Peptides against a protein of PDB entry 4Z63. Designs and how they scored, part 60

Target 1, 334 residues: chain A of PDB entry 4Z63
Amino acid sequence: LCLGMNDLTGNIPEDLFHLKRLNLLGIQENRLSGSLSREIRNLSSLVRLDVSWNLFSGEIPDVFDELPQLKFFLGQTNGFIGGIPKSLANSPSLNLLNLRNNSLSGRLMLNCTAMIALNSLDLGTNRFNGRLPENLPDCKRLKNVNLARNTFHGQVPESFKNFESLSYFSLSNSSLANISSALGILQHCKNLTTLVLTLNFHGEALPDDSSLHFEKLKVLVVANCRLTGSMPRWLSSSNELQLLDLSWNRLTGAIPSWIGDFKALFYLDLSNNSFTGEIPKSLTKLESLTSRNISVNEPSPDFPFFMKRNESARALQYNQIFGFPPTIELGHNN

## One batch from the design tools (peptide; made by RFdiffusion4, then SolubleMPNN)

Design b1_p12_7_s4 (from b1_p12_7, 6 letters changed)
Fold by OpenDDE base, seed 2:
Structure b1_p12_7_s4 (fold): chain B 334 residues (1-334), chain A 12 residues (1-12)
Amino acid sequence: as target 1 above (334 residues)
Amino acid sequence: SYITTDEPATTI
């Protein structure tokens, strides 16, 4: 049953929960309000539940033990409060959980040893506090992780050295500290292609350790961190780099010539730093900017990017990395 | 401008 993209109001009719053979319930992009009914438990054949972009409130009901076939739960952009219910945090069937842009709170706890099918987790823009859950790497299929805009004070856990499934990681504005430790840990994530760390590590030094290596890194965004240091030498070994944003930091020194050696680099923002010297001539040889054939068919993160002009400005949403225009921004340097 | 995944919270 798909009733998304309407102007439906009120609660879900209780009789809808008598549909025991229902595989898909999509009621997204409406004005549905109130609590999400516990009677969802009666939908024992449910594979996909999409309640996103509504006015739902209250706690998410603890009924996911009665939904053994549920693979997709989309609840983004609602007013849900409380924690992740225990049955959801233990779901062995769940592939994708999207609860971004809610009011969920407390310590984030997932039973990753039970969540054997979880491949995408989006909990961005919530009120989770405490530390990053150390057991996330136990979610052996977890590829896409967005935890942006939560209050995960402290460092990236050492256990994330073993996060082999991780390909996309977003932690923008999550009160993270110790960028040196974070990069030292995350370099062990052999499948990591996208790393977004904007608005963390305030005033720290960007490490220039030649021992750091991100083999598969395509997208690195570490903007607006007030980072000190220079353009990191370790990044020169990330030959697959497509997008680099280090804007709005306090980086100094020259822009190195190796920045023009990235064959796939189509978006470069080093603006609003303290870089000095000449613009490398190698930037004029970036093949990705001269050739029209950027492969549009690469797997994108299951998560939107936002381009912000400032902290108060309305962000432009980009659903795909290739939605960004080919850009070289070096403005507002010394 | 800068890129982020920091989505503005929707006021409900």
Scores: peptide ipSAE 0.607, ipTM 0.901, DockQ to the pose 0.754
Fold by OpenDDE base, seed 5:
Structure b1_p12_7_s4 (fold): chain B 334 residues (1-334), chain A 12 residues (1-12)
Amino acid sequence: as target 1 above (334 residues)
Amino acid sequence: SYITTDEPATTI
């Protein structure tokens, strides 16, 4: 049953939960309100539940043990409160959990040992507090993780050295500290292609440790951190780099010529830093900017990106990396 | 401008 993208109001009729053979319930992008009924437990054949972009409130019901076929739960952009219910945090069938932009709170706890199928987790823009869950690497299929805009005080857990499944990681504005430790840990994530760390590490030094290596890094965003230092030499070894945003930092020194050696680099923002010297002539030879065939079909993160002009500006949403126009921004480096 | 994944919370 697909009823998304309407102006439906009120609560879900309880009789809808009598549909025991229902595999897909999509009621997203409505004005449905109230609590999500516990009677969703009656939908024992449910594979996909999409309740996103509504006005749901209260706690998410603890009934996911009665949904053994559930692979997709989308509840983003609602008013859900409380924690992740125990049955959801233990779901062996769940592939994708999206609860972004809710009011979920407390410590984030997932039984990753039980969540054997989880490949995408979006919990961005919630009220989770404490530390990042140390056991996230135990989610052996977890590829996509958005935890942006939560209050995960402290450092990236050392256990994330073992996060081999991790490909796309977003932690923007999550009160993280110690960028040197974070990068030192995350370099061990051999499948990491996208790393977004904007609005963390306030005023720290960007490490220029030549021992750091991100083999498969395609997207690095570390904007608006007030980071000190220079263009990091370790980044020159990330030969697959497509997008680099280091804007709104306090980086100094020259823009190195090796930036022009990135064959796939189509988006470069180094604006609002303190870089000096000449613009590298190698930037004029970026193949990605001269060739018309940007590979639009590459896997992208499931989480959205936002381009902000300033902290108060309305963000432009980009759902794919290749949605960004080919860009070189070097402005405001005085 | 800068890129982020920091989404403004929807006031519900």
Scores: peptide ipSAE 0.597, ipTM 0.902, DockQ to the pose 0.743
Fold by OpenDDE base, seed 3:
Structure b1_p12_7_s4 (fold): chain B 334 residues (1-334), chain A 12 residues (1-12)
Amino acid sequence: as target 1 above (334 residues)
Amino acid sequence: SYITTDEPATTI
């Protein structure tokens, strides 16, 4: 049953929960309000539940033990409060959990040893606090993780050295500290292709450790951190780099010539730094800007990106990396 | 401009 993208108001009629054979319930993009009914437990055949973009409030009901077929739960952009229900945090069937842009709070806890099917987790823009959950690497299929805009004080856990499944990681504006430790840990994530760390590590030095290596890194965004240092030499070994944003930092020195050697680099923003010297002539030879054949068919993060012009401006949403226009921004350097 | 995944919270 798909009733998304309407102006439906009120609560879900109770009779809807009598549909025991229902595999798909999509009621997204409405004005549905009140608590999400515990009677969802009666939908024992449910594979996909999409309640996103509504006015739901209260706690998410702890009924996911009665939903053995549930693979997809989308509840982004609601008013949900409390924690992740225990049955949801232990779901062996769940592949994707999206609860982005809610008011969920407390310590983030998932039973990753039970969540054997979880491949995508989006909990961005919530009120989770404490530390990043050290056991996330135990979610052996977890590839996509958005934890942006939570209050995860401290450092990236050392356990993330073992996060072999991790491909797409977003931690923007999560009160993280110690960029040197974070990069030193995350370099061990052999499948990591996308790393977004914007609005963290405020005023720290961007490490220039030649021992750092991100073999499969395609997207690196570390904007608006007030980072000091220079263009990191270790980045030159990330031969698959497609998008680099280091804008709104305090980076100094020359833009190195190797920045033009990235064959797939189509988006470069180094603006609002303190770079000096000449613009490398190698940037004029970027193959991705001269040839239209960017393979649009590559896997992308499940979480959205936002381009912010300033802190007060409406952000432009981009659902895919290749939605960004080919860009070279070097403006506002001194 | 800069890229982020920091989504502005929707005021409900």
Scores: peptide ipSAE 0.605, ipTM 0.900, DockQ to the pose 0.748
Fold by OpenDDE base, seed 4:
Structure b1_p12_7_s4 (fold): chain B 334 residues (1-334), chain A 12 residues (1-12)
Amino acid sequence: as target 1 above (334 residues)
Amino acid sequence: SYITTDEPATTI
């Protein structure tokens, strides 16, 4: 049953929960309000539940043990409060959980040993506190993780060295510290292609450790961290780099010539730093900018990107990396 | 400008 993208108001009629054979319930992009009924437990055949972009409030009901076929739960952009229900945090069927842009709080805890099918987790823009859950790498299929805009004080857990499934990782504005440790850990994520760390590590030094290596890194965004240091030499080995944003830092020194050797680099923002010297001539030879066919339908993160002019500006949303225009921004270096 | 995944909270 798909009722999304309407002007539906009120709550879900209780009689809807009598549909025992229902596999898909999509009621997204409406004005549905109140609590999500516990009677959702009656939808025992449910595979997909989309309640996103509504006015739902209260706690998410702890009924997911009665939904043994549920693979997709989308609840982003609601007013949900409380924690992740225990039955949801233990769901063996769930492939995708999206609860981005809610008011969920407390310590983030998932039973990753039980969540054997989880491949996408979006909990960005919530009120989770404490530390990053050390057991996330135990979610052996977890590929996409957005935890941006939570209060995960501290460092990236050492256990994330074992996060082999991780491909897309977003941690923007999560009160993280110790970028050297974070990069030293995350370099072990062999499948990591997208790393977004914007608005963390405030005033730290960007490590220039030549032992760091991100072999499959395509997207690196570490903007607005007030980072000191220079262009890191270790980045030159990330031959698949497509997008680099290091803007709004305090980086110094020259822009190295190797920045133009990235064959796939179509977006470069080094603006609002303190870089000096000449613009590398190698930037004029970027193959991606000379060839028209950047239309690579590559797998992208499930979480959205935002381009912000400032912290208060309404951001432009980009759902795909290749939605960004080919860009070289070197402005406002002083 | 800069790229982020820091989404402004939607006040519903």
Scores: peptide ipSAE 0.607, ipTM 0.903, DockQ to the pose 0.757

Design b1_p12_8_s1 (from b1_p12_8, 5 letters changed)
Fold by OpenDDE base, seed 5:
Structure b1_p12_8_s1 (fold): chain B 334 residues (1-334), chain A 12 residues (1-12)
Amino acid sequence: as target 1 above (334 residues)
Amino acid sequence: SSSSWISSVDPD
């Protein structure tokens, strides 16, 4: 049953939960309100539940033990409060959990040992507090993780050295500290292609440790951190780099010539730093900007990107990396 | 040109 993208109001009719053979319930992009009914438990054949972009409130019901076939739960952009219910945090069937842009709170706890199928987790823009869950690497299929805009104080856990499944990771604006430790840990994530760390590590030094290596890194965003230092030499070994945003920092020195050696680099933002010297001539030879055929079919994160033109401007949403126009921005360097 | 920055943070 797909009723998304309407102007439906009120709550879900209780009689809808009598549909025991229902595999897909999509009621996204409406004005449905109230609590999400516990009677969802009656939908024992449910594979996909999409209640996103509504006005739901209250706690998410703890009924997911009665949904043994549920693979997709989308509840982003609602007013849900409380924590992740225990049955959801233990779901062995769940592949994708999206609860972005809610009011979920408390310590983030997932039983990753039980969540054997979890591939995508989006909990961005919530009120989770405490530390990042150390057991996330135990989710052996977890590739996409958005934990942006939560109150995760402290450092990236050492256990994330073992996060081999991690491909796309966003921690933007999560009150994280110690960028040197974070990068030192995350370099061990052999499948990491996208790393977004914007609005963290305020005033720290960007490490220039040549021992750091991100083999498969395609997207690096570390904007608006007030980071000091220079263009990091370790980044020159990330030969697959496609997008680099280091804007709105306090980086100094020259832009190195190796920045133009990235064959796939189509988006570069180094604006609002303190870079000096000449623009590298190698930037004029970027193959991605000279060739017409950028392959649009590369895997992208499941979480959206937002571009702010200034701190006060409305952010533009980009759902795919290739939605960004080919860009070289070097402006506002002093 | 107004300089921009990228994030994964939902707008306020």
Scores: peptide ipSAE 0.344, ipTM 0.859, DockQ to the pose 0.854; fails the geometry check
Fold by OpenDDE base, seed 1:
Formats: C-alpha cells, sequence, structure tokens
Structure b1_p12_8_s1 (fold): chain B 334 residues (1-334), chain A 12 residues (1-12)
C-alpha cells in the first residue's frame, strides 16, 4: 500500500493494521499525526515501512520483534521522541534504518551482534547524547552511517579501526574532539570512501602526518571546524579523491600542486581559509573538469548532503555526490 | 562571497 506524497491528515486508521499480508506500507510525505500505533505489530508480513515526512509524535513502539520480515524502516522527518526501541535495536532482519530529523534522545544503543543485516543507518539530526557507540563495528554489514547533528561528546572510538564494512560516514556537528585521533582511527576503515566531519574539532590542528593513508577516499568534507595547519600531505595519496571541502577553516600556507593531480576531483572548496601563494597551474589540468565522462553511476551515501551558502540561507540538499556542480572555490583566502 | 560549506546536517 503506497499512499505517499499526498495531503493525508490525522492518524492511521487502526483497521489498516488488519492487512496481515501487507509487505509494503508507504505513507510518507503526508500530514499524518499522532503516535505510531503499536498495532503495526499485526503487519507480520511487513518488509518496508515508510512513515517519513509526517507529523508523527511520541515514542516508536517496541513491536519490531513481531515484524520478522522488516528490512526497511523509514521514519525520517517526524517528531518521534525517546530512544530506539529494544526490539528495533535487536532486529536481525532490518537492512535500513532511517530516523533522521526526529527528536530521539538518550544514549544510542544498538545490539550490533543481533543486527546482522543492517547496512544503512541514518540517525542524523536527533538529540542523542553521550559517546559514539563503541560496538558499531560489530554491525558487520553496516556500510552507510549518518550520525550528524547529535551530541556525541569525546573522540571516535578505537574500536572503529575494525569498522571494515564502513564506506560512508558522517559525523557532522556532533561535538567530536581530537581530529588527529579520529583520522588515525578511520584510516583503518579500508572501505571508507566518504567522510564528512564538518562542524567538529573546533580550533584543532589538521594533522599533517605523512603516515596517514586513506586509500579509497573519494569524498572528504571537513568544513567549518576552524582548523589550523596547512593542506595535509597525506591526502595526496588518496588518488580517487572526487570531492574535497575544507572551507571555513584557518588553514594556511600554499595550495600544493598535487591538488591538481587528482584525476577524479571535480569539486574543490578551499574557500574562507588563509591560504597564500599562487593558484597551482595543475588545477587547470584537472581531467574531471575537462572531460565530460564523469561516471555518474558511482555509489553514493544514503544520507543527504547539505550546502549552506549563507548563514541566513536555507541549506540546499544534495542526494548524490554528483549532484554537486563541478566547482573550484578558492575565494576568501588572505 | 562564496560562503558555502558542505555538511550532512539538516537545515534548521
Amino acid sequence: as target 1 above (334 residues)
Amino acid sequence: SSSSWISSVDPD
């Protein structure tokens, strides 16, 4: 049953939960309100539940033990409160959990040893607090993780050295500290292609440790951190780099010539820093900007990117990396 | 002035 993208209001009729053979319930992008009924437990054949972009409130019901086929739960952009229900946090069937842009709170706890199928987790823009869950690497299929805009005080856990499944990771605006430790840990994530760390590490030094290596890094975003230092030499070894945003920092020194050696680099923002010297001539030879054959079919994170152009402007949403226009921004350096 | 930066943070 797909009723998304309408102007439906009120609660879900309770009789809808009598549809025991229902595999897909999509009621996203409506004005549905109230609590999500516990009676969803009666939908024992449910594979996909999409209640996103509604006005739901209250706690998410703890009934996911009665939904053994549930693979997809999308609840982003609602008013859900409380924590992740225990049955949801232990779901062996769940592949994707998206609860972005809610009011979920408390400590983030997932039983990753039970969540054997979880491959995508989006909990961005919630009210989770405490530390990053150390056991996330135990989610052995977890590839896509957005935990942005939560209050995860402290450092990236050492256990994340073992996060082999991790490919796309966002921790933007999560009150993280110690960028040197974070990068030192995350470099061990051999499948990591996208790393977004914007609005963390306030005023720290961007490490220039030549021992750091991100072999498969395609997207690095570390904007608006007030980071000091220079363009990090270790980044020159990330030969697959496609998008780099280090804007709104306090980076100094020259823009190195190796920045133009990235064959796939189509988006570069170094604006609002303190870079000096000349623009590297190698930037004029970026193959990605001269050739039209950018492979648009590359895997992208499941979480959206947001570009904030002005402090007062609404952020633009980009659902794909290649949605960004080919860009070289070097403005506002001094 | 290009005052843009990228994040994965929902707009306020």
Scores: peptide ipSAE 0.360, ipTM 0.865, DockQ to the pose 0.824; fails the geometry check
Fold by OpenDDE base, seed 2:
Structure b1_p12_8_s1 (fold): chain B 334 residues (1-334), chain A 12 residues (1-12)
Amino acid sequence: as target 1 above (334 residues)
Amino acid sequence: SSSSWISSVDPD
């Protein structure tokens, strides 16, 4: 049953929950309000539940133990409060959980040893507090993780060295500290291609440790952190780099010539730093900017990117990395 | 001149 993208109001009719053979319920992009009914438990054949972009409130009902086939739960952009219900946090069938842009709170706890099928987690823009859950690497299929805009004080857990499934990771604006430790840990994530750390590590030094290596890194965004230091030498070994944003930091020194050696680099923002010297001539030879053959069909993160033009402006949403225009921004440096 | 930065944070 697909009723998305309408002007539906009120609650879900209770009689809808008598549809025991229903595999897909899509009611996204409406004006549905009230609590999500506990009677969802009666939809025992449900594979996909999309209630996103509504006005739902209250706690998410703890009925997911009665939904053994549920693979997709999309509840982004609602008013849900409380925590992740225990049955959802223990779901062995769930592949994708998207609860971004809600009012969920408390400590984030997932039973990753039970969540054997979880591959995508989006809990960005909530009110979770405490520390990052150390057991996330126990979610052995977890590839896409957005935990941005929560209050996860402290450091990236040491256990994330074992996060082999991790490919796309965003922790933007999550009150994280110790960038040196974070990068030192995350370099062990052999499948990591996208790393977004914007608005963390305030005033720390960007590490220039030659022992750091991100083999498969395609997207690195560490903007608006007030980071000190220089362009990190370890980044020169990330040959697959496509997008680099280090804007709005306090980075100094020269822009190194190796920045032009990245064959796939099509988006570079080093603006609003304290870089000095000449613009490397190698930037004029970036193959991605001279050739029209950008492979558009690469896997992308499930979470959206946002470009803020200023602190007060509405952010532009980009659903794919290749949605960004080819860019070289070096403005507002010394 | 760019005054922009990238994040994965929903707008307020």
Scores: peptide ipSAE 0.338, ipTM 0.857, DockQ to the pose 0.817
Fold by OpenDDE base, seed 3:
Structure b1_p12_8_s1 (fold): chain B 334 residues (1-334), chain A 12 residues (1-12)
Amino acid sequence: as target 1 above (334 residues)
Amino acid sequence: SSSSWISSVDPD
């Protein structure tokens, strides 16, 4: 049953929960309110539940042990409170969990040993606190992780050295500290292609350790951290780099010539730093800007990106990396 | 004016 993108109000009719053969319930993008009914437990054949973009409130019901076929749960942009229900945190069937932009709180706890099918986790923009869960690498299929805009104090866990499945990772605005440790750990994630760390590490030095290596890194966003230092030499070895945003930092020195050697680099923002010297001539030779052959069919993160053009401006949402226009921004350097 | 930055943070 697909009733998304309407102006439906009120609660879900109770009789809907008698549909025991229902595989898909999509009621997203409405004005449905109240608590999400526990009677969802009666939908034993449910594979996909989409309740996103509504006015739901209260706690998410702890009924996911009665939904053995549930692969997709989308509840982003609601008013859910409390934690992740125990049955949801132990779901062996769940592939994708999206609870972004809610009011979920407490410590983030997932039983990754039980969640054997989990490949995408979006818990961005919630009220989770404490530390990043050290056992996330035990989710052996977990590829996409958005934990942005939570209050995860401290450092990236050492256990993330073993996060082999991790490909897309966002920790933007999560009160993280120690960028040197974070990069030192995350370099061991051999499948890591997208790393977003904006609004963390306030005033720290961007490490220039030549021993750091991100072989498959395509997207690096570390904007608005007030980072000191220079363009990191280790980044020059990330030959697949497509998007680099280091804007709104305190980076100094010259823009190195190797920045123009990235064959796939189509988006570069180094604006609002303190770079000096000349613009590298190699930037005029970026193949991605001269040839239209950007492979649009590359896998992208499941979480959205946002671009703020001004502190007062509405952020533009980008669902795909290639939705960004080809850009070289070097403005506002002194 | 290049007052832009990328994040994965939902706008307020």
Scores: peptide ipSAE 0.345, ipTM 0.858, DockQ to the pose 0.838

